Peptides against a protein of PDB entry 9IZ0. Designs and how they scored, part 314

Target 1, 345 residues: chain A of PDB entry 9IZ0
Amino acid sequence: ITCLGSNGHTYKQLVKGGNDDLRQDAVMEQVFEQVNGFLRSYRKTSQRNLSMRTYKVIPLALKTGVIEWVQDTIPLGEYLDSAHKVYHPKEWSLSTCRKLIAEKQMEDLETRLKVYDLVCRHYRPVFRHFFLESYADPVQWFTTQTNYARSTAVASVLGHVLGLGDRHGQNILIDKTSGEVIHIDLGIAFEQGKKLPVPECVPFRLTRDVVDGMGITGVEGVFRRCMEFTLETLRREEDSLLSVLEVLRYDPLFSWLISPLRRMKKQKMQLENFNQPESGNITTDASRDPKIQRNNVSGESEAERAILKVRQKLSSTLSVEASVGELIRIAQDPSYLALMFCGWS

## One batch from the design tools (peptide; made by RFdiffusion4, then SolubleMPNN)

Design b2_p28_7_s3 (from b2_p28_7, 13 letters changed)
Fold by OpenDDE base, seed 3:
Structure b2_p28_7_s3 (fold): chain B 345 residues (1-345), chain A 28 residues (1-28)
Amino acid sequence: as target 1 above (345 residues)
Amino acid sequence: DELEELRRELTVEGRKELAEELKKKLEE
């Protein structure tokens, strides 16, 4: 739909109905708005215009809402699949790479690392070309690449601290105007992604293509420094951030657990991508999986654990530089990337 | 001014390489 705002501007909006609870997305966007307040108040982050890009979510009912249509964007995964076919037409298809990783999913780490390396050699990074092709002007190219590195740094720190899972290439949009990243589908937070059949193993997405978009410096320069400044700001505002999360603990509309419907949808998507189409009647009787019953951990006990994990991630036990250095190392470690559904791009 | 601030965020090495890339793109 298109709505006319009270300011005289027209806004495109997506009316979403069906199986997705938009309340969790709306709450995470409110947390990002508060964090953006902290980033604006701190000189080192404000001077660099550091922010998490947000989009408006208005939940109307349990499964219905209005989402802002983020204009002039492309999903990272859509760009990468298209660009890879253009720049590397003799390399393997994304489907071939996925198949090889899936066929070896149950093998040992050494075998999975060999397959990951093999896939990486036959599917090279291309994301640098987004900036090179989209921006003829050198100043605009440099500005947009810098905005990409900055926004990716903020999103990476927040993704780690808030335990945002499911950061695949379809859940990351690129703004074609600014070069900034926009994270969508925020229904997996507070490390609930670790409870998926294929668990989230990395703190944030820092794959070869995500790094290739940063240009010649890769992670060294704008990205690392902006991660450091963002983490320094969040450590300074720890009590303020924890107070925001404590309000959510008592929100009866917020679920600290992944919804059974989102879990099923994710599990189905993971299974459909890993299994050959064996015609097995996966009876949709979600009620009878005995593993669902054991996770009757009270939502309150999950909230307490989530807040404790956020506090632990904001600990000053390590320097900002050491903490960021370790996060970057883990996010790029082949031993974790080889375990992911799509860790090679 | 803004470009000089952006350059201060880069390593000394990355600033040199960026200056060479910008120079190439200005010669195209």
Scores: peptide ipSAE 0.011, ipTM 0.441, DockQ to the pose 0.012
Fold by OpenDDE base, seed 5:
Structure b2_p28_7_s3 (fold): chain B 345 residues (1-345), chain A 28 residues (1-28)
Amino acid sequence: as target 1 above (345 residues)
Amino acid sequence: DELEELRRELTVEGRKELAEELKKKLEE
């Protein structure tokens, strides 16, 4: 929908109804706004304008709300699918790659690694071309590519610390004006991505195309340094961040667990993306959702475990550099990426 | 100034390679 604002400007808005609990997204955006406050408070992060890009989520009721339409954006996955067809027209289609990985999903790690390597050889990174073609001016190109690396670094640290899941190419928007990443659909947090039908094994998305967008230095420059500065800031503000999360522990409306419905929806999307092209508006008749009594006792225990895991991820046992180095290593490890739904791009 | 600060965030190698890439884009 398009709404007229009190300022006389028209704003596009996405109305979600029926099945998505937008309260979870709204709460995660509030956590990001608090973290952005921390990032602005420290010289090392503020001088670089480090922030998690946020969007407005207004929950109206259970399963109903309004989401801000992020203007001048493109989903990373949409750009990559189009760009691969242009730059590498002789390579495999995304559907072919998905099918080959899926056909081997139940095989051993060695077989999955061989198929992942094969897919990687037939589907090369292209995300560098977004910056090269979108920005004719060399300064704008360099600035936007740097902003991409910076915003990806912040999102990677926060994604790891908060255990954000479902970080596929459709849930990551690129701002065409700034080059910054915008993470959407935040309803899988606190490592609930490990409970998906295909478990998420990486701390954040650092696939070959995500790295290719950082330019010639890949992870070894702005990205690594901005991850370090972000993690340093979060370690300093550990008590403040944990206090924000403790407020959520007592929010009876916040779900520390993935909803069975969201898990089933994701399972269907994963299965359908294997079999048929995207033609069907499946109006799933939402009528018969059984009133799953949320056992409150299970929610409190999961909240406590989630907060404990956040504290553990903020531990100063390792240096910032060592911690970031290990996160980057794991996020790029083929042994984890080969297990992902789409780890090659 | 901003571009120079951005270059300080890069490795020495990546700054050289970036300088070559920027040079190519200035020659186009």
Scores: peptide ipSAE 0.017, ipTM 0.440, DockQ to the pose 0.012
Fold by OpenDDE base, seed 2:
Formats: C-alpha cells, structure tokens, sequence
Structure b2_p28_7_s3 (fold): chain B 345 residues (1-345), chain A 28 residues (1-28)
C-alpha cells in the first residue's frame, strides 16, 4: 500500500498477510531501538555510528501487519545466487549444492565435512563484487563496504546475545545505498533456532560470502573491532538490556518458544528447498507431536532461562577481544557450518 | 577525510591491504 504521511510524503508499506506473527518482529525491533540508544550513548560505538538497522512493524492482527518497505534493498541470498551465475558460470548451481548437503544430512560429521568442503570448492564466494561493481567512486565503494562490515558486526553481536535464529540469505537484506545489513523475520530468537529440524549451531551468520563482502581484510580490522566495541557497549549496559527483556517477560504477545506452526512452516520450507517429494503423510495432525514432555515449563520459566542465557553471553569472564575472537572462530568453523542448511555461502 | 578516518579503524596491516585494494579500484 502507499500511505500519505502527515508530512505530505508518500510511503510505500508492505502489507504482510499470512501465517507470520508480526508481533514478535515488532518486539525485537523495539529491543533493537533500545540497543541503538546504548550504541549512541557510548563513545566508541557512537563515533562509528554503529547501529542495528531497524524497520517499522505495525501489527494489525494475529497474522497481518504493515511493515515499512525498506527501499533500495536486496536479499543477500538473491544477490549471491545471481552474482554466482555471472562470476562463476562453470561452478555448481545453488540447487546442486543444496541437494548434496541435504543428501548427506543424516550422515556422520566426517562425511558431512567432506561434502561441505567439496561444495565450497565448487561454489566460491562472490559477495565482494556487490561493492566492487555497485560503486564506481572508490570513496563510495570503501564507505559502503565499511558500513557493511560495521552493520554486520553489530548484527552479529546482537544476533548472538539475543540468540537470533533463521539467519538465511533471504532474511538478511543489503541496503544498496549505504551497504548496511537489515535483518528481517525476527520470530526465532533466544536460541529457538536450535529447536529447528536442522539445528542452528553457529552464533551468527559468518559464511564465506558474508566474509567476502568485508573486502581484503575479511573479518580482521573493521568487522572485528566493531564487534568488540558493540560487545563492550552491551556489557556496560547489561542491566539496562536485561530490564528491557524483563518487560518482555510480561508481554502476553511475546513468545519465548518457537510455535509448532512456525517450526512446521520452516520444516516445510526446508523440504521444498531440497526438492524432496512431499511424502504425503505429513498428516497435519498437530496432535501427534510425540510426548516431548510438556514439562509445563511455564512460559515464565522459559523467559527466565532466556534472560539467564543473555546474562551468560554478556559475562566478563573473558575479555571482549577473547570473546569476540571465539565467536568469530565458532561462526567460521567448518564443523558447525557443515551441519547448517546453507553454511557454504 | 572520511576515508582516512575509516583507515584509522583498521590495523596497520589492514590499512596496507586496503590501500592496495583502493589502488586496484582506481586502476579499473
């Protein structure tokens, strides 16, 4: 829809209808705005204009809302698929890579690592070309690449701390004007990604293409330092951040658990992406989720557990540099990436 | 000015690498 603002400007807005509960996205965007307040207040982050890019979400009903249309964006995965066909036309298709990883999903780690390495050799990174070709001016090229590294660093720390899941290439937008990343579909948080059919094992997305977009220095330089400054800010504002999350504990609209419906939707999307024939006996009988003991772990105890995990991730037991170093290492570890749905790009 | 400020955020090594990358971009 196009809305006329009170300022006389026309705004394009996406009306999202369907099965997605926009209330979770709206709550996470509010958390990001509070964190952006902390980043603006701290000298080391403020001087670098570090922020999580946000978008306005107005939930209208249980399954409908208005989302701010982020103009001049492209999904990372859409760019990468298109760019890979241009720069590496002799390499494997994304569909071939997905199929090979899927066929080995039930195999041992050693077999999965061998297949992951094979896929990586036949699907090389291309994301550097986004910056190199989109910006003719060297200053604009460098500024946008730096903005990408900065925004990715902020999103990586926040994504780890808040346990954001489902960080696939379609849920990460690139702003073509600034080079900044915009994270969308925030309904998998507080490590609920570990409950997906393919468990998420990395703290944030730091795949080879995500690194290739940082330029020749990769994770070293701007990205690492901006992660350090962001984590230092969040550690400083721990009590403020935890207070924001405690408000969410009492929000009846916030789900600390992945909904069975969302889990099934993600499972279906994973199966569809594998071109596995619908084995027609996915009986919609939501009643036969096996007795995973509904330990009546009250929604309150899951909130408490989530907040405790956030506190643990903000622990000062390790230096900021050591903590960031370990996060970067784990996020790039083939032993974790080989277990992911799409860990190669 | 902005480019030099951005370069100060890098390590000395990363600034050298960046200078080589910028040089290549200026030669294209």
Amino acid sequence: as target 1 above (345 residues)
Amino acid sequence: DELEELRRELTVEGRKELAEELKKKLEE
Scores: peptide ipSAE 0.015, ipTM 0.440, DockQ to the pose 0.013
Fold by OpenDDE base, seed 1:
Structure b2_p28_7_s3 (fold): chain B 345 residues (1-345), chain A 28 residues (1-28)
Amino acid sequence: as target 1 above (345 residues)
Amino acid sequence: DELEELRRELTVEGRKELAEELKKKLEE
């Protein structure tokens, strides 16, 4: 739909209905706006204009809402699939890579590492070309690539601290004007991605293409330094961030747990992406709506665990540099990436 | 100013390589 704003401008809006709880997205966007306040208040982050890109989410009902249509964006995964066909037309298709990883999903780590390495050799990074093609002016190219590295650094720290999951290439938009990343579909948070059919084992998405978009310095430059400054800001504002999360603990509309329905939807999307025929009669006897006894006690205990885990991630036991160094190492480790749904791109 | 601050955030190697990329982009 197109809405006329009170300022006389027209805005495109996406009306979403169905099983997606837009309240989770709206709450996470509110947390990001508070964090953006902390980033603006701290000299090291404000001087670099560090922010998490946000979008407006208006929940209208339990499973219906309006989302801001972010104009001039492309999903990272859409760009990468298109660009890979152009720059590497003799390499494997994304579907071939997905199939090979899926066929080895139940194998040992050594076998999965061999398949991951094989896929990586037949699917080379291309994301550098986004900046090289989209910006003829060298200053615009450099500015947008830097904005990408900065934005990715902020999103990586926040994604780790808040335990954001489901960070696949369709849930990361690239702003074609600024080069900034926009994270969407925020309904998997507080490490609930570890409860997916393919458990998430990386702190954030730092795949070869995500790094390739940072240019020749890769993670060693703007990205690393902006992660350090972002983490330093979040450690400084720990009590403020925890206070924001404590308000969400008492929000009866917020779910600290991934719903069984959302897990099943993600499982189906994974199976469809693998062209695996649904093996037999899982009679989804969806008729037994298990009375989700909202054991309010279980939700409160999960909220408390989530907040304790955020506090643990903000611990000053390690230096900012050591903590960021370890996060970058883990996020790029083939032993973790080989276990992911799409760790090669 | 912002471009110089950005260049200061890069390693010495990364600044050299960036200068080479910028040079290529100016020759296209």
Scores: peptide ipSAE 0.000, ipTM 0.345, DockQ to the pose 0.012

Design b2_p28_7_s4 (from b2_p28_7, 13 letters changed)
Fold by OpenDDE base, seed 1:
Structure b2_p28_7_s4 (fold): chain B 345 residues (1-345), chain A 28 residues (1-28)
Amino acid sequence: as target 1 above (345 residues)
Amino acid sequence: SELEELRKELTPEGREELAKELEKKLEE
């Protein structure tokens, strides 16, 4: 739909209907706005205009709402699939790579590492071309690449701290104007991604293409420094961040657990993307909506565990530099990336 | 064509120097 704003501007809006937990997205966007407040208040982050890009989510009903359509964006995965066909037309297709990883998903780590390496050799990074294609002016090119590295750093720290899951290339938009990343579909948080059929083993998405977009310095330039400043800010504002999360503990609309329906939908989409035949014994006895008695007690205990994990991730036991160094190492480790749904791009 | 020419004028080294200079200016 197109809405006329009170300012006389027309805004394109996406009406989502169905089982999309738009309330979880709206709550996570509110957390990001609070964090953006902390980033604006701290000199090291404010000087760099560090922020998590947000989008407006207006929940209209339990499972329906209006999402702000971010104009001039492209999903990272859509760009990468298109660009890879252009720049590497002799390499494997994304579907071939996915199939090969899926065929080996039940094999040992050594076999999965060999397959991951093989896929990586036949599917090279291309994301640097986004910036090189979009901007003829060197200053604009550099500014947008810097904005990408900065926004990716903020999103990586926040994604780790809040345990954001399902960070695949379709859930990460690139703003064509600023180069900034916009994370969408925020309904997998607080490490619930570890409960997916393919568990998330990395703290955030730092695949070869995500790094290739940072330019020549890769992770060792703007990205690392901006991660450090972001983590330093979040450690300083730990009590403020925890207070925001405690408010969410009492929000009856927020779910600290992945919904069984969302888990099943993700499982089905993963199986479809892998061309695995539905093993016919998934009796979609979807008819018994188990009255998941939301035992309020179970929700509170999950919220408490989530807040405790956030506190642990903000611990000053390690330096900011050591903590960021370890996060970057883990996020790029082939032993984790080889286990992911799409760790090669 | 012009984008390929600009891609040729900015050598990888020239881009890295320009990047370092612009990083410095953006951090000042």
Scores: peptide ipSAE 0.032, ipTM 0.548, DockQ to the pose 0.013
Fold by OpenDDE base, seed 4:
Structure b2_p28_7_s4 (fold): chain B 345 residues (1-345), chain A 28 residues (1-28)
Amino acid sequence: as target 1 above (345 residues)
Amino acid sequence: SELEELRKELTPEGREELAKELEKKLEE
């Protein structure tokens, strides 16, 4: 829809209907705005204009709301699929890669690593071309690539700390003007992505294409340093961040658990994306299997566990450099990426 | 001026090298 603002300007808005829990998105955007406050207050992060890009989410009902349509953006996955066809027309299609990974989903790690390596050899990174194509001026090219690396670093640290899940290429937008990343569909947080049928094993998305967009320095340039400064800021503001999360503990509209409906929707989307026929026996009889001990861990106890996990991730037991180094290592480890839904791009 | 002109004519590879030098200078 197009909304007329009180200032007389027209704003394009996306009305999202259906089973999308826009309340989760709105709450996570509020957390990001608080974190952006911390990043602005700390010299090392403020000097670099480090921020998590946010968008306005207005929940109108439990499952309906208005999302600010982020203008001049493209989904990372949409760009990568199009660019890969242009730059590597003799390589495998995304559908072929998905099929091969899906066919081996139930196999051992060794078999999955072999298939992941095979897919990687037949689907090479292309995301560097986004910056090369979009910016003829080298100052603009360098500035936008730097903004990409900076914004990806902030999103990676914050995504790890808050346990953001479902970070696939359609949930990451690229701003064509600034080169910054914009994370959308924030309803899988606090490590609830580990409860998906394909568990999320990486702390954040740092696939080969995500790295390729950082240019010749890859993860060792602007990206690593901006992760370090972001984590240093979050460790300094630990009590402030935990206080923000404690307010959410008492928000009856915030779910610390993935909803059964959202889990089923993501299951269906994963099956569709793998071109696996709906095994017709996903009977909606989620009522009957009594052996999933729904530990009726009160929503309060799940909030407490989530806050404890955030505190653990902010621990100063390791240096900032050592912690960031380990996160970058895990996020690029083939042993984790081979287990992911789309770890090759 | 000459650096800006040299920059406009840079190949993709030359842009990557220039970026690496600029990143080093942004650390100083």
Scores: peptide ipSAE 0.043, ipTM 0.645, DockQ to the pose 0.012
Fold by OpenDDE base, seed 2:
Structure b2_p28_7_s4 (fold): chain B 345 residues (1-345), chain A 28 residues (1-28)
Amino acid sequence: as target 1 above (345 residues)
Amino acid sequence: SELEELRKELTPEGREELAKELEKKLEE
């Protein structure tokens, strides 16, 4: 739809319907706007214009809402799939790589590491080409690459702290004008990604292609420093951030748990991507997963545990530099990436 | 400017080296 604003400008809006509960996304976007307030208040973050890119979400009903249309964006995964075909036409397809990882998903870590290494050798990073192709002017190129590294750093820290899950290449948009990342589909938060059929083992997405987009310095330039400044700001604003999350504890629209419907949808999408036949005994009764002991853990006690984990992630027990160093190390560790659905790109 | 012409002539590798120097200056 096109909306006419009170300012006389027309805005494109996407009406979403169907199975997506936009209430979760709207709440997470409000948390990001508060965090952006903190980032603007501190010199080290404000002088670099550090922010989490947000989009407006207006939930209308359980399954209907209006989202802001983010113009001039591309999903990271869409760009990477196209770019790999152009720059590495003799390498394996994304589907081949996915299949090989999937076929070994039940094997031991050693076998999974060998397959991950094999996939990595046959699917090389290309994301640097996004910046090289898009910007003929080196100032524009450098500015856009810097904006990418900065926005990725903010999203990485905030994604870790809030335990954002499902950070696959279709849920990360690249702004073609600024180079900034835009995270979408925020319905998996507070480490609920660990409850997916393929558990999330990394704090944020820092795959080889995500790093390749940072240029020659990789993680050791703008990215690391901007992670440090972002984490320093969040540690200073711990009480403010926790106060925002405590308001969400009482929001009946916010879900601290992954919905059975979202879990089932992601399970189906993972199985479809694995070409695993739907074993007809995927009982739609997500209640029967024996590892989902519905401990009658009240939604309140899940909120309390989530808030406690946020507090623990903001702990000053380690320096900012040591904490960021460990996060970067874990996010790039092959022993974790080999366990992921798509850890090679 | 001479800087814009020099910049257009920069190879991808020369851009990456310049980026490394500029990143260092931005984070000082």
Scores: peptide ipSAE 0.044, ipTM 0.635, DockQ to the pose 0.012
Fold by OpenDDE base, seed 5:
Structure b2_p28_7_s4 (fold): chain B 345 residues (1-345), chain A 28 residues (1-28)
Amino acid sequence: as target 1 above (345 residues)
Amino acid sequence: SELEELRKELTPEGREELAKELEKKLEE
């Protein structure tokens, strides 16, 4: 939908209806705006313009809302699939890589690591080319690459702390003007990604292409430093952040749990990406709904557990540098990435 | 293109130096 703003500008808006609970996205965007307030209050973060890029979500009803269309963006996964075909035309397709990883999904870690390494050898990083293609001016190239590293650092820390899930290449937009990342579809938070059919095992997305976009320094330099400054800020504002999350504990409209519908939709999307349409009448006998043990964990008990995990992630037991170092290590660990649906790119 | 020539002239080391110099300028 295209809407005329009160300022006379025309804005594209995405109207979502049906099964997407946009209230969760709207609440997470409000949390990001509060965090952006904290990042603006501290010299180390404000001087670097550190922010989580936000977009406006207006819930209209229980299952309908309007999302601001972020103009001049591209999904990371769309760029990577296109660029990989251009720069590495002799390498494997994304579909081939997905198939090989899926065929080994039930195998042991050693077998999954071997397949992951094999996929990595036949699907090399290309994301550095985004900056090198989009920006002819060296200053603009460097500025946008720096903005990418900065925004990725903020999103990585905040994504870890809030336990953001479903951080695949279609849910991460790149702003083609600034180089900043924009995270969309925030409906999987507070580690609910671990409840997906393929559990999320990494604290944030730090795949080889995400790193390749940081340029020659990779995770070292801007990215690491900006993660440290972001975590330092969040630790200082722990009580303020927890107070924001406690308000959500009492919001009857906020779901601390992944909706069964979102889980089923993700399961279906994961399965459909593996089934080439062999025309066989697989009568999906709907009868074997695995009795998902509804652990009747009251929504309150899950909220309390989520807040406790946020507090634990903000703990000063380790230095900021040590905490960031460990997060970067885990996020890049092949033993975790090999378990992911798409850990190679 | 001039960009491909700049890509050839900027060794990995020269890009790292340019990146460090531009990082420094963005921190000032």
Scores: peptide ipSAE 0.033, ipTM 0.582, DockQ to the pose 0.013

